# Peptides against a protein of PDB entry 3PBP, part 99

Target 1, 203 residues: chain A of PDB entry 3PBP
Amino acid sequence: LNEKDLNLILNKSLVMYESLDSTTDVIVKRNVIKQLQFVSKLHENWNSRFGKVDIQKEYRLAKVQGPFTINPFPGELYDYTATNIATILIDNGQNEIVCVSFDDGSLILLFKDLEMSMSWDVDNYVYNNSLVLIERVKLQREIKSLITLPEQLGKLYVISDNIIQQVNFMSWASTLSKCINESDLNPLAGLKFESKLEDIATI
Target 2, 203 residues: chain A of PDB entry 3PBP as posed
Amino acid sequence: LNEKDLNLILNKSLVMYESLDSTTDVIVKRNVIKQLQFVSKLHENWNSRFGKVDIQKEYRLAKVQGPFTINPFPGELYDYTATNIATILIDNGQNEIVCVSFDDGSLILLFKDLEMSMSWDVDNYVYNNSLVLIERVKLQREIKSLITLPEQLGKLYVISDNIIQQVNFMSWASTLSKSINESDLNPLAGLKFESKLEDIATI

## One batch from the design tools (peptide; made by RFdiffusion4, then SolubleMPNN)

Design b2_p15_8_s3 (from b2_p15_8, 10 letters changed)
Fold by OpenDDE base, seed 2:
Structure b2_p15_8_s3 (fold): chain B 203 residues (1-203), chain A 15 residues (1-15)
Amino acid sequence: as target 1 above (203 residues)
Amino acid sequence: MLETKKKIGEFLLNR
């Protein structure tokens, strides 16, 4: 992200916030507000000569609630701890990918093969959520936060100490979305589940 | 839709 890209994201987040009314679902409102607050803090820290984006812990701990079963769980991650979670929209039909980061600097991209009633509220004990491993991306960095932009389908922004990186998985997620929406799995045959990693900004 | 998601999960597990 250059300053121009950050301004564009901020403006989009503001427009989304301004579109919130009394009829908007409380969960949607809460998510848009949290996103705007996050992007606003990024913008403030970018304009401040202090290149350290101190992202408050509250934005780092998207705890997905409930016991999650990840299948297969990567054996290399047994000794590591999950640090962040994010949900990334892949289409306008509410199909999404779950991303989990680990303290080894790995990202895992996960498919929800069961409809998760994702209650983002701490008190709603959602029973066993099935998550299927799609891809593991090794960043070899301390991952501080995961950011998603609702207007940017199949993109995840990873914030580390000194860099913002984009993970773009639309190369396979567009096909996955089509398979879900059309109820046809044929396009998955021979599909490569390889995301693109790009350095967006130095922090 | 639910059945399709299950089948996709099975595909991803068996690939």
Scores: peptide ipSAE 0.604, ipTM 0.949, DockQ to the pose 0.392
Fold by OpenDDE base, seed 4:
Formats: sequence, structure tokens, C-alpha cells
Structure b2_p15_8_s3 (fold): chain B 203 residues (1-203), chain A 15 residues (1-15)
Amino acid sequence: as target 1 above (203 residues)
Amino acid sequence: MLETKKKIGEFLLNR
């Protein structure tokens, strides 16, 4: 994502918002509105604070066209703006977690419960861009960047002022990966979705 | 796989 890509996403989100009519499902309306709010806030923050998010690897998420709905969207985050996005692999089978940072210093870890259809056909617009909230991690820091290493499954590096922190969610993501790959949800029963936060380096 | 992901999403929403 460069500014042009963000503008493209914003414009697409606006077009989608404008396509909402009285016949549009209330859930769909809410989802498109939430996406537009999310992208608009990202755009506002991009213009104000972050000149270069080196989004080279986020190009895979930029191919994901359509409204992203975060459910439940934490009510506390309605007043805050998303600042960064990252995708973290949890296995070698293309299962991934989406992470979004906010200007309150929180991270949300999100699950893609629907395959995002790249169907550009308005008529086949499957609202498949569902993101389900797994966990909220409160760092209470200004998050400058999110970094992932392809060889490090279930790990996210968070760059803030003067510190690099690692978020490690393999405690639950290994079980989640297994559930997806084996098509068995039983191992999710009683699973704690609590990530480990560790300070890696002072900058 | 798709159905499993959907069910996982439902599980995560209802917890």
C-alpha cells in the first residue's frame, strides 16, 4: 500500500457505500460502513503521520478486494484510527492471521472466516471479506510498523518509539491451524486466545 | 476447508 493504493481502497469503499440502498441487508450496510470508516481513518492517519509504510509484503492483502468487516468491532476502537495492517502465516498451508494496529496502541488479531472472493462481478458480490476478532493486545504505545518474517510462524514484530516487541500467538494458532487442516473444531474448546508479548530490543 | 473456517468464525463470535 502506497498512498495511491490507499486512495484506491478508499474510492472502492466509497463506491460500495454509495451502492447501498434500502434493499441492502442491514448486516451488509453495517459492514460497508465499518469498512469505509476504517479505510477513511487509515487514510486520515496516512496523511497525518505515516509517510512510508513499506507495504511490499502487504501486496497480498491489497489483492483482497472488497469490504473488510471486523466482527465484533471493539466499541472502544470506534473512536480510534487503524494505523498498520499485517498478515502472519500460522502454517505452511497458507493459513494466516490478519493483524491491525490502532492509534490507541492496540493490536487486533483477526481470523478470515470466509474466503475473499475476487469476483469483480457486482452480481456475484459474495460479502466474503469477513474478519473475526480473535484477540485485542493493548501495547499502550504509538505503533510505527508491523513486521513479519516468513520463516517465523505466528510471530509479529511491533516497532514503536524506542522498542521492538514480539507478539507470539502460536499458543493458540497451532491449534487453530490444526482445526482448519483436519476440519475438526473440538480442539478449540477451552482454548485461551492469549498471545505472548516480549520485548526484543530497545532502539 | 471453507465450511470449517466459517464454523471457526461462528465459534469465535459466540465465545
Scores: peptide ipSAE 0.612, ipTM 0.951, DockQ to the pose 0.609
Fold by OpenDDE base, seed 5:
Structure b2_p15_8_s3 (fold): chain B 203 residues (1-203), chain A 15 residues (1-15)
Amino acid sequence: as target 1 above (203 residues)
Amino acid sequence: MLETKKKIGEFLLNR
């Protein structure tokens, strides 16, 4: 990330905030506000000599809501705790990938094979959200936060103590989106579900 | 669309 990229992210977060109206869901409003506050803090810290981005604990509380059945669940992760969740758009429609982080520094990328409303409200307990494992990415770092940018399809930003990394899964997610939209699975044959990891900034 | 997503899930499980 250069200063120009951070300014672009900030401006995008502002535009998203300005798009909030009285009809916007309260959860969506809260998520956009939290994103804007986070990016604003990143921008302030970028201008003040690569200082410790003190990500307040309040931004770390992405609750994994509901009993998600992950299939297959990686056996190595049974002894670890899920720390963050994010949803990443893969097209301009409604196709999304779910990402969960663990305290071992793993990310799992998950496909939602059933249209159940992800109710992020404690009161709307949806039993049996089916999630299918696509990929496990091992970062070997303490993951503090997961960030998505709605204008950046198939990209996840992972924040650790000293680094921001980008996970880019458009190498397979573009094909997956096409398969969903065209109702054709043939392009999945021989597809590698391998994401690209890139260091974006040292903090 | 729903049936396609289900089939994709099955594909991902069996790969």
Scores: peptide ipSAE 0.605, ipTM 0.950, DockQ to the pose 0.411
Fold by OpenDDE base, seed 1:
Structure b2_p15_8_s3 (fold): chain B 203 residues (1-203), chain A 15 residues (1-15)
Amino acid sequence: as target 1 above (203 residues)
Amino acid sequence: MLETKKKIGEFLLNR
């Protein structure tokens, strides 16, 4: 965690908090509030000269929220296992794409349409675990690793046994970023969600 | 922002 990552988590936690209303479930409210309180304390303590964040015992009870949902899940992937996960920034803000690889050599590119929270109080708490399928890229290779470079927006490097390939999705991700940032969906009309695959190096 | 992301998700699901 660097300061930028902490600010990102703080901003996400604030936005989730601001989305709470009288109709929001009590468990959801409690989890979002606890997350915001935790991240806010982390942020306050990060500026403290001592580099030691004293995390209150209550916040150590936070669990990773799950399960995640992928919608639609590609039917062809039901019999295959996820092998790698990566998160790729698409702008200099907060917008990101999640990529998951499978043992059939497929990549799925996923959109986080909802902000995820931690589970703080309730076992099996599930809230905002939505991932929306953007694209499936079929490499037909054993995917060993997924590499992202923070300075390279909308690019994923896929390492297989004998080749490094680049998946470049800025053809659509630039438009997606713009739609998010400007709160205008009109540019999505007729947009092709087709990534460019290029061979970068032989290993 | 959150509302826009939700709408984008809906768009992506319904395309």
Scores: peptide ipSAE 0.610, ipTM 0.951, DockQ to the pose 0.841

## One batch from the design tools (peptide; made by RFdiffusion4, then SolubleMPNN)

Design b2_p16_3_s1 (from b2_p16_3, 8 letters changed)
Fold by OpenDDE base, seed 3:
Structure b2_p16_3_s1 (fold): chain B 203 residues (1-203), chain A 16 residues (1-16)
Amino acid sequence: as target 1 above (203 residues)
Amino acid sequence: SLEENVIKAVENKIKS
């Protein structure tokens, strides 16, 4: 991920943030804020002169801001530009997958590598937050938008110029959720990290 | 909105 990629994602996240108001659904607010926090912090660490986005007090969450790095970042994607970011719930315990799209049509699905504890609270500021790559999904389309529905766990909707596609990663995310919640990593052994793609509509 | 359009598309897919 390069500076141009970060700027693009940051700008898109800012546009989403600026669309929020007092009438916006709480779930939507939380999702947008988490995305912005993630991208803002990543951008800040990449280029200190830009700093973080000043999120209004009304929207601040007393939770983690996001990771400092993605490990490993796919080398092939250094030649491409990030286009969208989304956060998707995988269970009711607030475990989440972060998705980033690129202009080659790739989606990378990410999860926290280390326990995230960094927050906006200065007294609870810690480093060593990172994301780990779980899966790369190649759609080979120009991705215009990433949409999540609050009632649909582990599902991401990808919109291109001519199609809406669903990415369903619950085949592995359900196991991941179980491992996290039960503090048992054994079920991850031999797990196939392959999401299911489905065409929803042509547009 | 885009979200509303996705919801409608999903609903239509389920009904088909």
Scores: peptide ipSAE 0.352, ipTM 0.874, DockQ to the pose 0.021
Fold by OpenDDE base, seed 4:
Structure b2_p16_3_s1 (fold): chain B 203 residues (1-203), chain A 16 residues (1-16)
Amino acid sequence: as target 1 above (203 residues)
Amino acid sequence: SLEENVIKAVENKIKS
């Protein structure tokens, strides 16, 4: 990740955040907020290594939240940099998968082991960023954006260069949802954690 | 902004 790419991600995240209003879907709001929090973390890391990146003060006041702890973390990804984050609902009970993209074109699908809190309101912030790795999807593309759509459970849209791809992980996420809601892990036995990829459009 | 327009276009295209 270079300065130009980081600035692009920052700008996109800021624009998305500024577009939020009272009529925006809750799923979109959550995804945008989480993405901005993740980008803020990247900004902090960038400042420590390469110097300060200037962003608006209002956004710097937000508490940083992101995938600080991932277990297990793929060893090969230690050489790569996280670029985007998205949260995707898998049921109506507010269970979510967290997706993180890397500059090698990988997507990792994660589940929180504890409740994660939003940090836009400092008074309500609870620090928790522990995640469990479920699946790694290798797209081998430069990922520009991660998008979720209202009322589309278990679907993530990946924008890279001139293509939009859908990642559908409901093949296993539906079972995961059931396990969480019923507090029974037995249905996970023998389950294959393999998402489906589909090209949606060229842009 | 350009970024906003791109995001909207992508969302519309996905929904079409």
Scores: peptide ipSAE 0.261, ipTM 0.820, DockQ to the pose 0.024
Fold by OpenDDE base, seed 1:
Structure b2_p16_3_s1 (fold): chain B 203 residues (1-203), chain A 16 residues (1-16)
Amino acid sequence: as target 1 above (203 residues)
Amino acid sequence: SLEENVIKAVENKIKS
């Protein structure tokens, strides 16, 4: 993918978004919104050092699904190994963030994305295993476990040797949820994808 | 379990 290709995809995504109306299928609306958001993000960060990498099959979220891919993938993590995976609900509508930890202490927050088609056909929808990077959280510690609590939306608990730490990403995930559910990208304007870290307990 | 430990820790944090 080059800049020209990315611009083309972005423009097509914009056209698709502008075509959304009350008669558009819900799944199409959601996918178009997601695509436009993440393509726009890619465009803004085109000069980044990111690439595309497959997630190891041991970290697949569903048995019936093939391996997942991360796009973009932080170049710094090419030499590191994924250690844990978790999914966190961001709303009661079943939208989820996928979290993957690495042995350098990094935690990446991911969201399901789809490749654009010129014409969205609900009947021909195929499940996509591509994940789009939203945020990288650098924890300067070895991550031993990731814990989620179903009643805690947009919160991930990271366990290291000596501490339990909360990662709260609802500052942006709530906006993302709103955009998906309302099929409106306007709230994403100027949004910063920065999670909050809080120490919960010393072990 | 780890989950139980996290729950306890969270509860303690909220109470403090």
Scores: peptide ipSAE 0.347, ipTM 0.873, DockQ to the pose 0.019
Fold by OpenDDE base, seed 2:
Structure b2_p16_3_s1 (fold): chain B 203 residues (1-203), chain A 16 residues (1-16)
Amino acid sequence: as target 1 above (203 residues)
Amino acid sequence: SLEENVIKAVENKIKS
């Protein structure tokens, strides 16, 4: 999700919200409102020094994978809920990886495939394949915050109770960036999608 | 906040 896409989604969400009235289905209203709120929150944080969004409980409980559609969704995470979300730049051309943390200590790294659409009701699943799973990083600790720094491409900083860790995925993200920019996915064949973990500080 | 302070520390370390 880059800035342009975020703005587009925000605008669409606003239009959808404005279309709501007393005759609108309750489920539709709920989903549209939640989408607008979430996207608005993302937008507010976009220009912040730190790229980070904590997913509120009402959003996390809507679906285990959160507001976004993930394909494929890791089956092991069906028993867990999303806790945090962050977007990480992988190049200067505004290509980004979306990271979602779960309460089992897992991080999933995702790439936007199609225009991002959101699902907010576990009973009303909508398949749209908006996000593609690239890597799962299992930290197996309670993740409190996901931090990104504008100067640090392809790096995610994870804050838990007692440690700050860096997740560096540029080993594969650089190739992904090239593939996207050149519209050629061939270089991804056989690529190992394994990020590097490094302890930064104890807290 | 505590979180902001931690982040600043990380940034300082990275920049050094």
Scores: peptide ipSAE 0.321, ipTM 0.855, DockQ to the pose 0.020

Design b2_p16_3_s2 (from b2_p16_3, 5 letters changed)
Fold by OpenDDE base, seed 3:
Structure b2_p16_3_s2 (fold): chain B 203 residues (1-203), chain A 16 residues (1-16)
Amino acid sequence: as target 1 above (203 residues)
Amino acid sequence: SLEDLIIEAVGNKIKS
């Protein structure tokens, strides 16, 4: 991928976002927003490593208005490029975690901060207007793809080289889900955000 | 599909 190609992808993603309106299906909105978030981080990483790509003024304004930032974003990941994105359901109420992979083998698990701001503050988390970093998982592999399976809540399958690994984050995501659904953030205090990694198969 | 392959692999691991 070169700078011109990245610019085209970014512009396309921004145009898709701008096309959203009140009549757009909620699922479509969610997908477009996730795409834009992914590409925006790709762009940021690219600028840090290879130089800047021009963004039209109108698109810059749109970015500020939407859920396009991750906070806190690990500074060391600016040296690397985002490679994959996935959404994982944590309950049947459609609460979900967003996962982004990087070419250093890192996975970041993200959640919208909206109604969770007070809990993040108590735990000394820095929150912004979009996505909050919950956990960074370091696999130290080249991640080829991210797969989710139906009816498997809080599980992400990572394909790296010839290995399939399962990331299970239900240890904390179940509590998070409960907090959201019951509108009680107290159980988040002191919660350990540590996912379980397991090798599933060699292929 | 890749998904089917993963499902099969997971199933085999659970059964072992």
Scores: peptide ipSAE 0.136, ipTM 0.747, DockQ to the pose 0.021
Fold by OpenDDE base, seed 4:
Structure b2_p16_3_s2 (fold): chain B 203 residues (1-203), chain A 16 residues (1-16)
Amino acid sequence: as target 1 above (203 residues)
Amino acid sequence: SLEDLIIEAVGNKIKS
């Protein structure tokens, strides 16, 4: 991850946002807005040393939509070639991993700060929080799209030039989900955060 | 659609 990649994602997200009009599908609008909000915050406060992002900037739209009330399965973070961001459900309780793709072919898997997440079920919405880097996956491909499938927990499909690749992170996400739901971090001790990559189809 | 392609591919892989 570098500043150049973040800038590019931000610019693409901004272009997509500016393309929204009254005829744009509601789902598309929501996804673009969420992407822009997330990327903007990520860009402002990314710390590669700590793998942490503090979400500090407030957007009026973010207050209305909530920065982390992203649709669990946006299905196709659509050929938003500019959508280098996806969220993947890891359980039925609305726990999600946020994925950000970069031009170098990297995918970053992020999660809310665990302390924040444990209190999320309370009707208390905290706008400013921290995202934690869980894993960096290097695909070494130009990422065109990120897709999630309904009921496919912990699976992300990455579309590149001629291949669909699955990123499966349930090896650790299931444990993470349990920790969040039970408010017990002990099971994370010794856990390896390594996702499985698999070629699904050539296109 | 790409989604359909993925679903099909995944299904085929599971069956094989």
Scores: peptide ipSAE 0.073, ipTM 0.677, DockQ to the pose 0.020; fails the geometry check
Fold by OpenDDE base, seed 2:
Structure b2_p16_3_s2 (fold): chain B 203 residues (1-203), chain A 16 residues (1-16)
Amino acid sequence: as target 1 above (203 residues)
Amino acid sequence: SLEDLIIEAVGNKIKS
């Protein structure tokens, strides 16, 4: 999500929220409120020096859907809960990868395929395929934070209790960026979606 | 701070 997209989603969420009344369906009301709250929080943190958002408990409880619809969602993660979210720039044109961490130590790297749409009701999952799974990175450790540096394209910093690790996905993200910008998916054929993991510091 | 630690670590890594 780039700033423009975030603003668009925020505006849409606000409009949806303002449409709520006493006759609004309970499920719709709940989803709209949660979406607005989440997007508002993202917007609040957007100008932070480090791109990082901790997902509040109520949002994390939606194991299968979360704030965004993901396709395909890894079946192994059905039993786990999302913990952190970050957006990572892959070029100077505001193309981004969305990363979500889970309490099993997994990171999923996602691409915004369509207009961002959120579903929050755990008992009423709505599939809209807003995010596409690109890669799953299994760290098998408790992830405390996800941090990005705007100056570091395609790099995610994962903080655990005792270590900071860099996830570098520019090996494939550069190609993805090209595909997006040129509206040509051909370069993705045969592309290996495997990020590089490197220790950078001990905490 | 944690931020300072990250900045330092990243800086060191880039320079190495």
Scores: peptide ipSAE 0.120, ipTM 0.742, DockQ to the pose 0.019
Fold by OpenDDE base, seed 1:
Structure b2_p16_3_s2 (fold): chain B 203 residues (1-203), chain A 16 residues (1-16)
Amino acid sequence: as target 1 above (203 residues)
Amino acid sequence: SLEDLIIEAVGNKIKS
């Protein structure tokens, strides 16, 4: 995700939301509302360049319930609910990883796949906002918050009941950044997508 | 705040 794309889909979502009325199809209405809520919160987090975004229990980042599709989406996570979302910068060029936590203690690290596009219609809600799954991190704890710090590239802080844990994915994100910036995917060949976990404090 | 807590924790970790 980039700021420009996020702004675009936010504006589109707002326009569509304002057009909703009692005659709008229930499914379309629901999807528009969810899309707007999710994107709005994400945008807020983006602007702050710090913090977290809470995801409602009903949210799924799947075609039916969420504003995005995740490819591939781990089958196990269909049974679980997204709890938090964070966007983490990986370079000074505004490339970002999106992280979503689930109530099973999993983190998924995602990157935008295709160009974000949304088609709004009263009769049909169509969107193509796919995210690519890069890594799944299983923490096996209840995740209370996802926090990013300004100027901390490729680092995510996971808050549980008693531990603050740092997830550092710069081992692969630096290569990903290079690939994006140079439009060359070759360096990704053979790259191990494994983040480093470190406890930084007990709380 | 939670933010302050994290900043402090990170700072302490870096110093150690």
Scores: peptide ipSAE 0.138, ipTM 0.752, DockQ to the pose 0.019

Design b2_p16_3_s3 (from b2_p16_3, 5 letters changed)
Fold by OpenDDE base, seed 5:
Structure b2_p16_3_s3 (fold): chain B 203 residues (1-203), chain A 16 residues (1-16)
Amino acid sequence: as target 1 above (203 residues)
Amino acid sequence: SLEDIVIEAVGNKIKS
């Protein structure tokens, strides 16, 4: 299922790329190219590496239909390789954060488009869906695995060679969840999207 | 499993 979702993102990126012409805005063109590059690398890693890594709660989107895009693009990661993917529940409903790790030790936290998500909450059809980059966390470690615990909302456990670290994003995810559930984005104004990192154990 | 390792580690952290 996760691979299917990624394929949808890739396919959309490819279609968008092919649609580019001389009349396309330079900024749009750049973004499409960057997206394609990002997703292509992600896809390559998915096929070659993701199946070999212990990843819990892999990429899933509830009540969201493809095709998908990602915005904005983390340009610095275009030259790096995705290593792991996980999905983390942020409430007892169906709202989830998607996390992707890279070989530079970075994590990106993604969410479905907020407005589109609110539309889905009211059972509206969305043909074209987008993922939003919320936060980039730089761990500067070789990430071996991403682990989630169902009983712990908004927490991702990152396993590196010698350490388990917790990424806790409930500081903002609780607000995000509220916004989605109440169909009101106002509480996001001024919200800091900064996750808390904590060392859990040395291993 | 890695999950078990994490659960144990988290448990220990909570106990501290």
Scores: peptide ipSAE 0.478, ipTM 0.914, DockQ to the pose 0.019
Fold by OpenDDE base, seed 3:
Structure b2_p16_3_s3 (fold): chain B 203 residues (1-203), chain A 16 residues (1-16)
Amino acid sequence: as target 1 above (203 residues)
Amino acid sequence: SLEDIVIEAVGNKIKS
């Protein structure tokens, strides 16, 4: 992810926002607004901190399917700026979680819209490339970098000023992976989406 | 690199 790509995403989000009218579905309208807010904050921080943030793995947004939205986006993060982004594999079949950090110390864990993916597989045209919020992790630290290790599925390492912390979400991501690969979403019902946080080292 | 630092830290944590 670079500044050029982020600018493109921002522009697409702006175009979507401007296209909203009285005929637009309420849910779509809300998602577009939240998407614009999200991308704007990400863009703001990217411009100010480019070169200082270590983004190891990235997710290419605004795919051929069309512009993207996040559903739901936490409203309380509107006042905060995105700081880092990382992509974490959850299996060897290239299913992945997208993580975005904010300057309040929050992490949001995102996945492609499962319903959208299913619709795509049945030859339904999908205009909106939607991401869904799975979990918000509140670290309450200034996040300097997000690091992933190739040999460790479903683990994200967060570097702050004085500590390396591991976020392990395989407790739920293994089930998610299974659901996607088997085309059965039923096991997600009642699943607890709570990652484990562990201190790795003081730095 | 930061990745190397994390790898080393994780390794040390596992060994402890």
Scores: peptide ipSAE 0.480, ipTM 0.914, DockQ to the pose 0.019
Fold by OpenDDE base, seed 1:
Structure b2_p16_3_s3 (fold): chain B 203 residues (1-203), chain A 16 residues (1-16)
Amino acid sequence: as target 1 above (203 residues)
Amino acid sequence: SLEDIVIEAVGNKIKS
């Protein structure tokens, strides 16, 4: 990610945040807030690293914890621009996957650091600034938008030039959810992190 | 909205 990428994601997240009102679905509202928190922390860390100007206080996290990181970050994506970000609920316990799209047509699926999460679950829940790369999905199309639908767990809709595609990652996300909820990582051993792509419609 | 477009598309897919 570069500064331009981060700014784009931030702006989109801010627009989404500003669109929230009293009629907004609770899940959507939460997802937007979480997304904004994610991006704000990322931006804050970016500014700290490069001595950039702070973002507006209204959109910054009130409480800053450790630095934001994505591990591992695919080397190929250093040359590409992030275009969209979305958060997708995977269970009723508010576990979420974070998705970032890039202008090469790639999606990265991210989750909070599992080791840190389990450590925190014992003492106190704190917003995690460390994300783990789970999967890279290559669509090889220009991604125009990422859409999530309320109450559709583990599904992301990708809008490209002429197609709406569904990314369904419940094949592994269900297991991930179980692992988090039970504080047991053993079921992840040998799990294949491969999402299912399905064409929904032409547009 | 884009969300509406997706909802409609998903709905149609389900109905097919």
Scores: peptide ipSAE 0.471, ipTM 0.911, DockQ to the pose 0.023
Fold by OpenDDE base, seed 2:
Structure b2_p16_3_s3 (fold): chain B 203 residues (1-203), chain A 16 residues (1-16)
Amino acid sequence: as target 1 above (203 residues)
Amino acid sequence: SLEDIVIEAVGNKIKS
């Protein structure tokens, strides 16, 4: 993810927000609000750690309580700061996962494809342009860097003070890729979004 | 680079 990508995400999120009215589905409203809230927070962190993003207008939303089908930003992370960001390819096309680390040691894995963002509620799938929280991985470590290898699909390497760990999410990302490419959400039913953690080396 | 370090580590892991 780069500045251009972030701007695109923000712009799309803003467009979605502006499109909300009294006739908008309740689930869509919730998802859009959460998306915009997340992007606003990400923008703040980006400016602080990764460089300034020139945005004409920035939105900051108050915390919204209640059930959400898509939660791109977990409530537990509202008080924490993003520390790293990475994009990981999940196929040989354009599909990728966005990973954001936080200073509490958490990783959030997000669906990046804005053209076909999906609800993860197995009983209610909704299409929109929002980022979707897929998985939260709690490492409980100070994350120094996020490294990806183009030759290794669906693998993220997390560097902390003394260890390199691999986060392998191909167990679910392969299915996600198929769903995106075929425009079919059915294979997501019952899918467990749990990545494998493996220690690679001490450093 | 950090990438090189990871590549080396992954390579060693695969070899073990």
Scores: peptide ipSAE 0.479, ipTM 0.914, DockQ to the pose 0.020

